# Peptides against a protein of PDB entry 3PUK: the designs that were tried, part 87

Target 1, 227 residues: chain A of PDB entry 3PUK
Amino acid sequence: ERGLKSVVWRKIKTAVFDDCRKEGEWKIMLLDEFTTKLLSSCCKMTDLLEEGITVIENIYKNREPVRQMKALYFISPTPKSVDCFLRDFGSKSEKKYKAAYIYFTDFCPDSLFNKIKASCSKSIRRCKEINISFIPQESQVYTLDVPDAFYYCYSPDPSNASRKEVVMEAMAEQIVTVCATLDENPGVRYKSKPLDNASKLAQLVEKKLEDYYKIDEKGLIKGKTQS

## One batch from the design tools (peptide; made by RFdiffusion4, then SolubleMPNN)

Design b2_p10_7_s3 (from b2_p10_7, 3 letters changed)
Fold by OpenDDE base, seed 1:
Structure b2_p10_7_s3 (fold): chain B 227 residues (1-227), chain A 10 residues (1-10)
Amino acid sequence: as target 1 above (227 residues)
Amino acid sequence: SMEFDIKPPP
């Protein structure tokens, strides 16, 4: 079995770099906060060079135009990242790059997608969603990117109950991306804790796994992986 | 099977 980092890298290579590769062409790659962490966890700059990336830029920062080069956006489907992308291509006079390939790390809401389509569809050569919303740490360890997860999950304030549910759902979705990346449909187990967080999270993961494999990209139904 | 535990952030 390959380590989680190598699996993640292989998936990114196949889903992103191979998808937009053109012989002899170099691209500028734009990353946001999450994808910076993601790539840093599973590859080196030399790996990116081999994939035709000449330079990496932070999407949130002001950048000088490089109008002769195409840009590869590997970003999360958030309003912040999308807005930054739109600033690069939303105006003809302000177009920073020759064209864009955009790859989202997760499902892009229709509202955001429509916003992109309405403003800069002609500049986009490719738009694809991949499902990697976790950071691999080692072969069997990963971290999730859910803001304020700890605060809401362990808040004693009842007023945070609704937000806690939102956070748990986000975590569950990210866990499912791990399973999808590994091509696993595991039985979900949890240890009892003073709080019911583990139980709730487990239930959410089970539900989302069922939904994912019922309607996966191949239209296949994957049975439970033996534990 | 996968077992979950919520841990505090680093």
Scores: peptide ipSAE 0.021, ipTM 0.490, DockQ to the pose 0.025
Fold by OpenDDE base, seed 3:
Parts: C-alpha cells; structure tokens; sequence
Structure b2_p10_7_s3 (fold): chain B 227 residues (1-227), chain A 10 residues (1-10)
C-alpha cells in the first residue's frame, strides 16, 4: 500500500520542500483541490511541519494577509488556481505574503505562465514544474483527476467526440507523470473493452512517453524499461 | 511493462 505513496512523498520532498527550504524559516503553504488530495494521500500534517510548513491554506478561500511570511504555492496549472494566486500578488499595494514559491503539479501552459510573469514576477522567488498529476491509492493503484472523464469517455453522443479527445489527452498526460515519478518508460498493455477507449489511451500514453523521454530533465535520452 | 485498467469512479 505504501510503495507508490512513499515514492510520491519523496519526490515532493526533494522537488518542492528541499528546493525552497531555508533554515529557521517557516512558510505558509497554499493548496488547491488536487494538491490537497495529493498530499493527503501520501503524508501527514506532522510531515509537513517537519518540512517547515506552519499553516496550510486553501487557495480558493479568502485569506487574511500574513505579510511577514513567504508562501509556498503547491498548485495545479489551471486558470482557477492561477487566478487565485494572482489575487494574492496582483496588487502591488496589497500583497498577502512576503514572497511566493510556486510549484506546479504539471506543465504550465504558456498563456498562464505569461499571465503570471506580467503581473507579479517580482514577487516570485521560484517557479517550477514537478510533474505529479495523479493520486496514489495503493502500491500500484492510482486515480486520475480529470473532470467529467467518465461522462465523455462513455457518452454515446457523437457530439462529445471532441471533448472525449481532450479528456483522453489529459488522462494520458497524467499517466505519463506516474511513469516519470517512478522513472520508468514501460511498454503499455491494456484490456479490451466494448469501446476502444483503452486502446486509444494506450496509444496516447506511448506517444507522450516517447516525447517525454526524448530528452529528460538532465538532458539524457532514456530507452524503454525492460520489464 | 505497465497494464492499465480503466474503471468508472465509485
């Protein structure tokens, strides 16, 4: 049960907490809906305290300013979460926190990234993508956070075909983050269903894995994992 | 190798 959860926690610890850690400094951590579920799945509040987090706040809620403290934003790269961040730092006269460290769970689109740069670049000390877009449930079981995935994937309405494709792409991207987290480039297997959803998803995953591992974060090419 | 089983949400 703890295998995948432990790996995810270690990844978050090294990529996020160790990256912005300063001796003797406490931070406020801002979470969105996804990252709340993510952290809840792989750590305890005591773990976060050990990493220098004094308070956890929901990014969607109205919060009182704590101007003397730096804020750690661990959020998904969505318009909703980014807009909430911008409300915290968009006004030069009413910044809620001293500075911001931003860690996105996945690739942040250029449109959102540019919006952040244009409004509050001076307040940002760090901005990084960590590529964890899944919720670990068991050692080899995880869930995906794709809204309306079931509806569009199994909709008999042909008018939903385009939306189904978008959902499938999002699912494939999140599956790739599992592989990246585990440092694996596997061959993909699937079970046949009445619909060809599994086959299509497998193809998308294979394609995205290929693209991801052309050049990894260290500039190395990774071949297929033998297993 | 990785095997996927797509299941509906509970």
Amino acid sequence: as target 1 above (227 residues)
Amino acid sequence: SMEFDIKPPP
Scores: peptide ipSAE 0.023, ipTM 0.513, DockQ to the pose 0.025
Fold by OpenDDE base, seed 5:
Structure b2_p10_7_s3 (fold): chain B 227 residues (1-227), chain A 10 residues (1-10)
Amino acid sequence: as target 1 above (227 residues)
Amino acid sequence: SMEFDIKPPP
């Protein structure tokens, strides 16, 4: 019943830990609110130890420098998390760690990326996006991180329509990361009654899937998954 | 194929 968790962990292992692993090297890992939940959902501390992580720290907290160790930042591409990173490696103060590996859970906007480049590019050994924006619960269940999603999706107040749309978009984007993680391009099915929320969400997902799979990493078109 | 259903949080 933990199939999805295993898949997520395997993807993180491949995309993050294997990508920056060096024999005999230990790293400090910095997490934000989302990635803390993500890793907690699909792995144990022992798993992280096996991947060369000695200490996990909250990126939002003030931390003492450990200048002899490299840091693995597994964070969301948000201004808050990026700002915390920049405080660790900014030119105004001594860097807290030997070097940084940055792995974003989703697409990092150019504005944030440029901000990083302008401040501490020389300290960064790796910067990668891994496209996981959901929390696995069990083999067939996951949680989306969309604030107030329930309220806006079920609000009868028409004044909330614009916010509902924003929520739907965010949900759809995160669902696509599930599909990407599973390497699937499904035909989207839904139950629309009694509300049309599922229908609207399905349409958004379908569109975003189409965009995502127009051209794969090798420049090929991925067809619909037969499942 | 994937099917979606939105449910309230617990």
Scores: peptide ipSAE 0.022, ipTM 0.482, DockQ to the pose 0.024
Fold by OpenDDE base, seed 2:
Structure b2_p10_7_s3 (fold): chain B 227 residues (1-227), chain A 10 residues (1-10)
Amino acid sequence: as target 1 above (227 residues)
Amino acid sequence: SMEFDIKPPP
């Protein structure tokens, strides 16, 4: 099946599960709010079991230590999720798990990355960014996770202008992750009326696509998709 | 040619 859900699952399988696979090893997987929605949209618990995940835990909740097992963190690169991770491994005497594999859904800011490195680098076996920041709904439909996007996009209050830009940037970034997941560099179409929000968003997407596809994974420049 | 259509949120 070439549905968006299948593509997303295949990417996660390749980028996350295959990357940290060890024969005979079971892991505990830690999810945050976004990745819970993401996995729920594209896989079943049985699929995760097949990938060596014994239990799924919410990273935000208090959890009992399982010190003999390694943990797979599939989380967003946010201060909240990172802080929860740091609580799990920040103390040598109180590590919740044997070791950690960390997979971020998007680019992890240097500030957060440095914070992780400074606190618990010895506990980390893998750290990778996989660039999936959307939820597949249907074969050709997805949703974005941008809090208050509707409010700021349509706010007439000038005081919200800066926040509107932040929201649009976030939306554009997430749209680019769809393109990356599908290995596409599409043309962007939009309707500019009645508001110019679509035009602005389109410009941001085009810019970010350009930045992303300067060099692909093989070191090649990816042109616009013509199909 | 694959294209993405962007609309403002409803």
Scores: peptide ipSAE 0.025, ipTM 0.487, DockQ to the pose 0.027; fails the geometry check

Design b2_p10_7_s4 (from b2_p10_7, 5 letters changed)
Fold by OpenDDE base, seed 4:
Structure b2_p10_7_s4 (fold): chain B 227 residues (1-227), chain A 10 residues (1-10)
Amino acid sequence: as target 1 above (227 residues)
Amino acid sequence: ETIFEIKKPP
């Protein structure tokens, strides 16, 4: 079996870097909290240099304009990251870069997408969604990035039940991106002690896998992967 | 222990 880290890197290289690569062109890459962790987990700085990235910047930080260079935004589809992008190219601010290539790590809600489109569509050369919303730790181990997931999943307070469901939904979505990255449609196994969290999550994952593989990224129907 | 595992062929 292929190592998860290498698979993730290959997917990023193909879906992001190869997609916007131009001969002789260098770009500034903007990362958020998640994508910083993601790239750190599966590549080195030298790898990014080879892909035409000269500088990496944190999207959340104030940055000096480099108006002669195009920027590659590899970010999560969150209001925070989108707002930072809009500060770079939005009507309320001078453009920090020549143009933008945007790659979201997951599905971007229409509300956020429309906000971007309405504000700075002329500055955007590419806007693409990829399906990598997890951090590879080992060849077969990954972690998820869901804020407060631990707290809500294991909170004894019944008032947190609604939030727990939201968190579980987000986790399930991220697990599906693992499957998509590996080109797998697996069955799921779980151990439901001491809480039923694993069972609930498994059901959500199964449902989302079914929905995702009705038509996959290539327009193909993929059956269950045998194990 | 609560565990979630994706079944994957070896």
Scores: peptide ipSAE 0.000, ipTM 0.328, DockQ to the pose 0.023
Fold by OpenDDE base, seed 2:
Structure b2_p10_7_s4 (fold): chain B 227 residues (1-227), chain A 10 residues (1-10)
Amino acid sequence: as target 1 above (227 residues)
Amino acid sequence: ETIFEIKKPP
């Protein structure tokens, strides 16, 4: 039985490790909060060693330079993670590593991407977006990583309406990454009562699925998955 | 056909 964890690991192996593999080369891997949880959910340290990772470091922590080694950044496309990367390779200080491979867990906004290009382009050997923004828990169960999602979705305070929309968008995006990882374009069902949150989220998911498969990496339109 | 069912958390 190929559980969700195995599928996620295979995707990471193919999209990240195989993509930057070089014979005899060891890399330092930098993780953020999300990718730490992600890898912990689907692999072991021994697996990472086999993929040429010698050391795993937290991107948020102060780290000693290892200028002779290349770094593999597997991080979320957030301002915080990007800023940490920029501190490692920015012109304000000596670069911590020989070069960088960057793999984002989701779409990187143009603003962040341009910021990286403007300051660190010469240090980057690879920059790629993958689509894994969820944590596999069981063979058919995943967890979304949206801070305070429950609070904003069910808050009666109208002042939280804008934040609720942002949270809904983030949740929808993460659900789409599950579908992408499984190579599926499912139909969406929902229960609208007692609140309309499920209906709104379902609509967002459907829209984002359509957008994703219309503009997929292969330029192919994937129809609804039959199962 | 694969169906994702979204519902309110308990």
Scores: peptide ipSAE 0.000, ipTM 0.337, DockQ to the pose 0.025; fails the geometry check
Fold by OpenDDE base, seed 1:
Structure b2_p10_7_s4 (fold): chain B 227 residues (1-227), chain A 10 residues (1-10)
Amino acid sequence: as target 1 above (227 residues)
Amino acid sequence: ETIFEIKKPP
């Protein structure tokens, strides 16, 4: 079995770079905080150069316009990242780049998508969701990016109960992206003590896995795999 | 099988 990092890189290469590749064309790539970590975990700068990326920029930072080059946005579907993108293309007179290819790491809410469409549709050559919301650490190890997850999951304050549920939903969604990336539908095991967090998370993952494979673009329901 | 465990980060 190929290591998780290799699998993630292969998926990104196929879903992002191969999708927008044009022979002889170089692009500027824009990353946010999560995608910076993601790419850093599974590739080197030399790999990105081979994929036609000339330079990488942080989407959150002020950047000088390079109006003759197209930009590849590999970003999370968050209001912050979307707002930064909109600033790059929101004004016809002040477009920072020639055109944009957008690849979201996860499902983009309709509200954000509509906001993009209303403002910058003519500048966008491609917009896709690639469903990778985790960081590969080792061949068999990954991490999730859920802010304040520990605080809310272990908070004794009842006022945090609703936020805890939101955090657990986010974690479950990210875990499903791992399974999807590995093309697996695993049985779920958990430790239920001392708190019921793991049990709740497991149930959410199972439900989301079922939903994911039911709605799979290929219309195929994948059976449970042993892992 | 995938095992889930929530731990305190180091």
Scores: peptide ipSAE 0.000, ipTM 0.326, DockQ to the pose 0.024; fails the geometry check
Fold by OpenDDE base, seed 5:
Structure b2_p10_7_s4 (fold): chain B 227 residues (1-227), chain A 10 residues (1-10)
Amino acid sequence: as target 1 above (227 residues)
Amino acid sequence: ETIFEIKKPP
């Protein structure tokens, strides 16, 4: 049916909405490009209303202050999204909302985190990483949000080798978030022909899976699950 | 052709 979509939604509900929920409180939710696609893929507006979200706003757009309401930022850990957040709560201007809850879709680099802390730590009630960096499409299908992945992966131009590596890393990271979301550590299988892209990606995924489960919250090494 | 695929059994 909607296996993967439902799992993703349940994870978001638990990791984000349940984490910041207060009785009788409504929040404004701020989304970026990726999280807009993510939520659109696995829930409806009625679902968000049930979770205490009254309005959804695009973080990239200029918005009017709603100072009596708290804001839930569900965003990617990118300079662009972080900068938009900082404009909302920067010390040089009046904050747009009463307080902020920040949930990043992936690991937030220390540089960005420190930038946030230095500027508006007093306004932040929660800052959490939830590790969902993919879009569920079907019950067993997901897509990655890596711009120009197809072009660089299949480019015959040697000048694109460096960019191809960056793309491969990004893809591998997102695939690991799928596995984490499903609580799986699969044996990675790939098609080796006609190019070695799948092999390279598989190796990256395997390595990142090992790293993830070695340093997860439980501190346990999860055994391989059935592929 | 799909270069990488993960399927979860129902």
Scores: peptide ipSAE 0.000, ipTM 0.329, DockQ to the pose 0.024

Design b2_p10_8_s1 (from b2_p10_8, 5 letters changed)
Fold by OpenDDE base, seed 4:
Structure b2_p10_8_s1 (fold): chain B 227 residues (1-227), chain A 10 residues (1-10)
Amino acid sequence: as target 1 above (227 residues)
Amino acid sequence: GYAKNFDVPE
């Protein structure tokens, strides 16, 4: 079986780098916390150089303008990352780069998408969603990027019940992105815990898998694969 | 994948 890291890299290469490729052109790549971890897990700087990336910058940090260079934003669809992008190209600040290519690692809410389009459309060459919201660790092992997931999932405080549901949904979504990346529709297996978190998560994953294949695969539901 | 995409001419 193919290693997950290799699959993820191939996905990024196809969905991001090949999509915005221009021969002889170098770009500055902007990463957030998640995509920094993601790329670190599946590629080296030399790989990025081969894809036309001259330098990597942290989107959260203040950066000097490089107005002759186009910027490749590979970021999560979060308010924090979007706000940082808006500081680079928004109407409230002078443009830091020549133009922007934006690739979101997951579904971008309409509110954020419209906000970007309304304020920075003249500077954007591409804005696309890809489906990689997980960190590959081993051939079949990955980690999830859900803030405070551990805390809320195992919190005994009933006041955290609503937040727990949000976290579970986010985790389920990220698991589905793994399946999509691997082109798999797995049978979900779990071991029950006292808080029944595994069962709840499994149900959410199954539901989201069904929704994904119905919507994104034009109604095609694949047979269950091994996970 | 998701289909919320747009392109703007250079």
Scores: peptide ipSAE 0.029, ipTM 0.705, DockQ to the pose 0.465
Fold by OpenDDE base, seed 1:
Structure b2_p10_8_s1 (fold): chain B 227 residues (1-227), chain A 10 residues (1-10)
Amino acid sequence: as target 1 above (227 residues)
Amino acid sequence: GYAKNFDVPE
């Protein structure tokens, strides 16, 4: 079964491809490290072709200009990915593509957004945030993209305590994106271990879930769903 | 909500 993978793909199709679809038009799609993994987990190249993508490129690599084609950037809202985008459109004479559609996988900080807007707003047709920051594995299983999570969460060194909290916050945020994608507000369950990591993470998830549904785009507050 | 949309005119 691939229930979660199908849900993720459907979300991407609706939020990204349908949003920028133009009949008969092909686009180049730019991916970063995370979105490469994300799409690889839930679709095939043939699926992307059906959505009007002629080729996918790595945003981190040097690329030849294709000035007659529009580009679809499906990237994480990080300084690294944003900087790579800015290299493509930072100067009018050096624009690699005709125009850009940008879709961020998570909340884009105002600082990054303003940087983009200030430098190349005239080249951007769309800029959207979509809430997908996880990798589906099995039907109801997913992994999170939090670098060095294991190291910091289980490090015996007390000096890593602050970093541990940052990692847990990031994990909690990504778990909430799964719930949002599935349109669920699950009860949080965990098994206690010698370290209080599980309890802390559970509390963070519960808090963030509550916040998400309180300020939901549709103004809906959902009760607990079956776990 | 959590997700936001921005329209950037040409």
Scores: peptide ipSAE 0.029, ipTM 0.683, DockQ to the pose 0.396; fails the geometry check
Fold by OpenDDE base, seed 3:
Structure b2_p10_8_s1 (fold): chain B 227 residues (1-227), chain A 10 residues (1-10)
Amino acid sequence: as target 1 above (227 residues)
Amino acid sequence: GYAKNFDVPE
């Protein structure tokens, strides 16, 4: 029941906490809506304390400056989350924290990445994409965080075709992050629906998996697993 | 993760 949760936690621990850990140092961790759900699904506050996090804060809320402490931003690469970060560090005279470590849950678009670099690069000690864009449930069950997914995927309105494609692309991307996290390249199975959304999604997943493993950091092409 | 990473010295 906790297999996937444990894997996700281990991934976060190694990719985020171990990456920025400094002996004797405590950090404030900033979370957005997605990462709040993500961490809540796979760890406890006591776990975060062990990783050197003294307090967690919601990035969307107004927060008092703690200028003597470094901040760990574990956030989604969205305009909303990035804008909140920029409010914290965009002004040199009004930085809320001593420095920032940024870990994005997924690919950060160049536009957002460049915006961060241009405005507050000197305040950033680390910026990394860790590729976890799903919520683990039980065993190997997970949920996707794609807004309006059901609305567009099952819309009978042809005018929503383009939006449907975007949503399916996002879903496929998140599924690939699950596979990446588990280090698996599974064969995709699906049941056809009247709108054939499952088939389209499966094709997108397969394509993205192929692309991911071809271009992964290790430069390895993995064969399909039995998962 | 993705390749788009950078570090800034302390």
Scores: peptide ipSAE 0.028, ipTM 0.685, DockQ to the pose 0.480
Fold by OpenDDE base, seed 5:
Structure b2_p10_8_s1 (fold): chain B 227 residues (1-227), chain A 10 residues (1-10)
Amino acid sequence: as target 1 above (227 residues)
Amino acid sequence: GYAKNFDVPE
């Protein structure tokens, strides 16, 4: 019942840990709220130890410097997480770690990326975007991290329409990351009653899937897969 | 699309 969890873990292992692994080297890993949940859902501390992680730290907390160790930042591309990183390596203060590897769970806006470059580029060994923005629950179940999704999606108040749209977009983005992780372009199936939320979400997912495969770097177009 | 990768010189 842990098929999806295993797939997610394999992707993280390949995209993150294998990417920055050095023999005999231990790293401190910095997590934010989302990535804490993500890793907790698909691995154990023993797994992280095997990948060369000695300590896990919360990026939001004040931390003591460990200047002899490199840090692996596995974080969301948000201003909050980026600001915390910048406090660790900002030019105005002594850096907390020897160097940084940054892995964003999603697309990092150019504004944030440029902010990082301008402040502490010399401290960064790697900055990579990976496409994992969901929490696996079981073999075929995952959880979306969208604040107040339930409230806005089911709100009868028309004044919440704009927020509902934002929520729908966020959900669709995360669903696409699931498909990308599974290497699938599924036919979207849904039950829309009594509300049309599922239908709208399905449309967004289909559109985003189409865009994903249409504009992929390899120019590949995958047919619909069974899911 | 696919993930973007940025290599930062040491």
Scores: peptide ipSAE 0.030, ipTM 0.682, DockQ to the pose 0.430

Design b2_p10_8_s2 (from b2_p10_8, 4 letters changed)
Fold by OpenDDE base, seed 2:
Structure b2_p10_8_s2 (fold): chain B 227 residues (1-227), chain A 10 residues (1-10)
Amino acid sequence: as target 1 above (227 residues)
Amino acid sequence: SYAKNFDVPE
């Protein structure tokens, strides 16, 4: 039985580690909050050592330069994580590492991508977007990482309507990443409830799945190559 | 996945 954890690990291994592997080369890996949880859920430190990772560092923390080593950034495409990366390489005289490989867990907005390109292009050997925005649990179970999702989705307060929509969008996006990871385009099933949240979420998921597979089939992300 | 190379020599 292929547990979801093994599937996720296999995808990370193929999309990230195999992609940047060089014989005899060790890298420092930089993680953010999400990717720390993600890797912790599907691998051990020994697994990472086998993939050529010598040390794991938190991207948010101040770190001592290791200028002779390349860094593998496995991070979320957020302003916070990107800003931390930019601080590592923004100054020519104060580069933390020899070079960078960047792997985003999700689609990186053009604004962030362009910011990186403009500031640090000479330091970046590889930049890729993988599609894993969930935490695998036992078997085929996964957990979404959407802050306050339960609170807003089930809030009876009309003032939370806008936030509820944002949360549902985020949830739908992460569900789509699960489908993409499993290479599935499933029919969405749900149980209707009085608040009709399930129906709304299902519609969002269906729409996003359609968009994803249309894009995937066309390979049409501007300035990017499908890997 | 999608990739972007920055054409930096190894």
Scores: peptide ipSAE 0.031, ipTM 0.669, DockQ to the pose 0.298; fails the geometry check
Fold by OpenDDE base, seed 5:
Structure b2_p10_8_s2 (fold): chain B 227 residues (1-227), chain A 10 residues (1-10)
Amino acid sequence: as target 1 above (227 residues)
Amino acid sequence: SYAKNFDVPE
């Protein structure tokens, strides 16, 4: 019934929870703004309990140490979220948790990744990118997390062209993560509008899909799937 | 995949 939500949950379960599961072990899970919305969209607290999560905490908030428990960080690869993690395990202060598992929702830039390794590598048991950068709403509906997307996409002001491009790129990347999650290389469908935003977005998606599969499949082009 | 990963044994 919840097709896309179920697929997303299955992906998270496989890529995150199964990856770090240890029998009899409970973990604290740290979420940021995006992953809070993501998990809220596709699971319940009872589901997380079944996966060995006892408590969910906001990574941005000050938290009391729980030094006997390991922490699962499911976060976006942003400087803000990474900085919060670094504060939890930095060498200048006692670590808040026993150890860390880090799962990024998307590609983590080398600069951030190296910063983590340099500062906290001894405390990290796992660091992985899982590439889920969208929020499922219905069986076949999802939302994109792109600030001010509507404003810039529909702005008649030419001065917003650069920002519009950034927004379009971000949207395209998130759509590709949906396709990757569904293991699809769709024939992109869109409805044209006067501003041709849909067409431009479609082109970006197609290009990024091609690049993704070329990289992922060692230069092979995956055949088009239903869309 | 192109995903970046590293593991530290327990």
Scores: peptide ipSAE 0.036, ipTM 0.678, DockQ to the pose 0.453
Fold by OpenDDE base, seed 1:
Structure b2_p10_8_s2 (fold): chain B 227 residues (1-227), chain A 10 residues (1-10)
Amino acid sequence: as target 1 above (227 residues)
Amino acid sequence: SYAKNFDVPE
């Protein structure tokens, strides 16, 4: 079995680097907080060089313009990351790079997508959503990027019930991205806890898996695989 | 596939 890290790297290579590859062309890659962690978990700088990346930059930092080079944005579909992108291309006279390729790690809300399209569509060569919103830790282990998940899920305060639900939804969505990356539809297993969080999460995952394969572009519903 | 595309030709 191939380790989860190698599977994630292969997915990124196919979905991002192969998609925008041009022979002899180097790009600057812009990363946010999540994608920095993601790439650090599954590749080395030498791997990125082989894919035509000359340098990686943090999208949140002020950067010097490199107007002769195209930029590859591998970022989360958040208002913060999108706003930083818009600052790079919002003015025709002050474009930081020659053009942009944008790859989102998850579903981009229509509001954000339309905002990008309206402001700087002429500078964008490609804009795609990929489905990778988790961090591979071990061969078969991953972590989720849901801030304060522990606090809200295990809080005894009833006032946090609404926040708990939001966190559970976010966790379920990220688990589905793992399944999509692995091309699996696993059976969901859990142990009951006093707060029934595991049962609720399991139900959300099962529902989202079903929905994912129902709306798959190939129109194929995969059977449950051994987990 | 859980993805959508927006392509602008060069």
Scores: peptide ipSAE 0.033, ipTM 0.672, DockQ to the pose 0.453
Fold by OpenDDE base, seed 3:
Formats: C-alpha cells, sequence, structure tokens
Structure b2_p10_8_s2 (fold): chain B 227 residues (1-227), chain A 10 residues (1-10)
C-alpha cells in the first residue's frame, strides 16, 4: 500500500522543486498557513534542504529583503497569501527577492491571477497550479482544510444554506485534489445522515471528478476505480 | 497541474 504522505511528497517534489531546480542554487521558500501544515505532514526540514531550500519563511510575517536570492512561493490561491506576495514584489523599487517562482496549491481565480500579472509579471519566472489542497494524515486518510465547515454544514439555521453550499463546494474540490494526486477516479461511498450532507457532498465530488478528468491537461477520461 | 508561465528571462 502506497502511503498518501509519500505520494503527496513525491508530487510536490516533482511539480515544485524539480520544476524550478537549478544546480547549485539555493532558494528561500515562502509558505502560508496551509502549505506549512501540508509540508509538515509529508516531509522534514532535511528533505527541503536536499531540494535546494535554504530557509523557509512565513509569508504573512515581515521579512528582511534578500535581493540576491530567488524566492519559491508555495502558497494557497487566497487573497491573503496573494496580497503578501504582492507586498514582496508589488513595488518595483523595493523587491524583497531577486525573482519569484509561484506554485499554487489549487486553481487560482482569474481575478487574483490578473492582479499578480498586472503588478509583478516582470519578477515572476514561473507560476503553476499543482492541485494539492488537503493534508495527509494516514495511508488513506486526509484532512480537509475548509474554514467553518462544521458550523455551516450542521447549522440548523436556514439562513446559512448558501454558506453551507459554498463550504460543501470547497470540501468537494479538496477531495478531488486527493483523487487527482492519486490519479484515481473512485466510486464515492457515504453514510446517510439526517441532514443528508454526505449525499450532497458525494454528488458534488462526483460532478467535480467528471469535470476534472474531462478538462485535465492530458484530456483523459478515466473510469471508476476501487480506491 | 496547470502552468501559467510568465515571459521573463532567467
Amino acid sequence: as target 1 above (227 residues)
Amino acid sequence: SYAKNFDVPE
């Protein structure tokens, strides 16, 4: 059995570190809250050193400029993380680093992407979306990182229906990234609950899986697997 | 993964 943590690490190594690797070059890596948890779950600092990372920094904190070094941003495509990046490179006169490589954990909305492009395009060597939006816990277990998921999914207040839908969409998206990471299109199983949240989530996952494989880079449609 | 590369020379 392939451990999910190992699979996630291999994907990050290939999609991020190998993608921007240059012999003899060290980079500063910038992490946000999610990617800090993600990397902590599947690698050690020694692993990052082997991948050419000299130091990791929290993107949310004030940092001293290191203008001679390139920066590797491994961050979630959120306004908060993007805004922090823009603070580093938004000013043409006060760039914190030599250049930037950006790797988003998921789809970056066009609004955020355009904002980055308009402000920092001359400083960015690469920008990729690698589709890892979950935290591996065990060999086949992962944790979703969706704020207020429990609150909205189990809220008895009908006024939260719209928010519940948004949360379920986010959860479904993260589940799909697990499937993408494992290169699987599983049949979805669930246990029914009084609120039927599991059924709704399952439907969303199935729909998103179909969409993902229809529009993936390889244009491949995979059949159902028994994961 | 989807790559959005910027045309910036190394």
Scores: peptide ipSAE 0.040, ipTM 0.691, DockQ to the pose 0.342; fails the geometry check

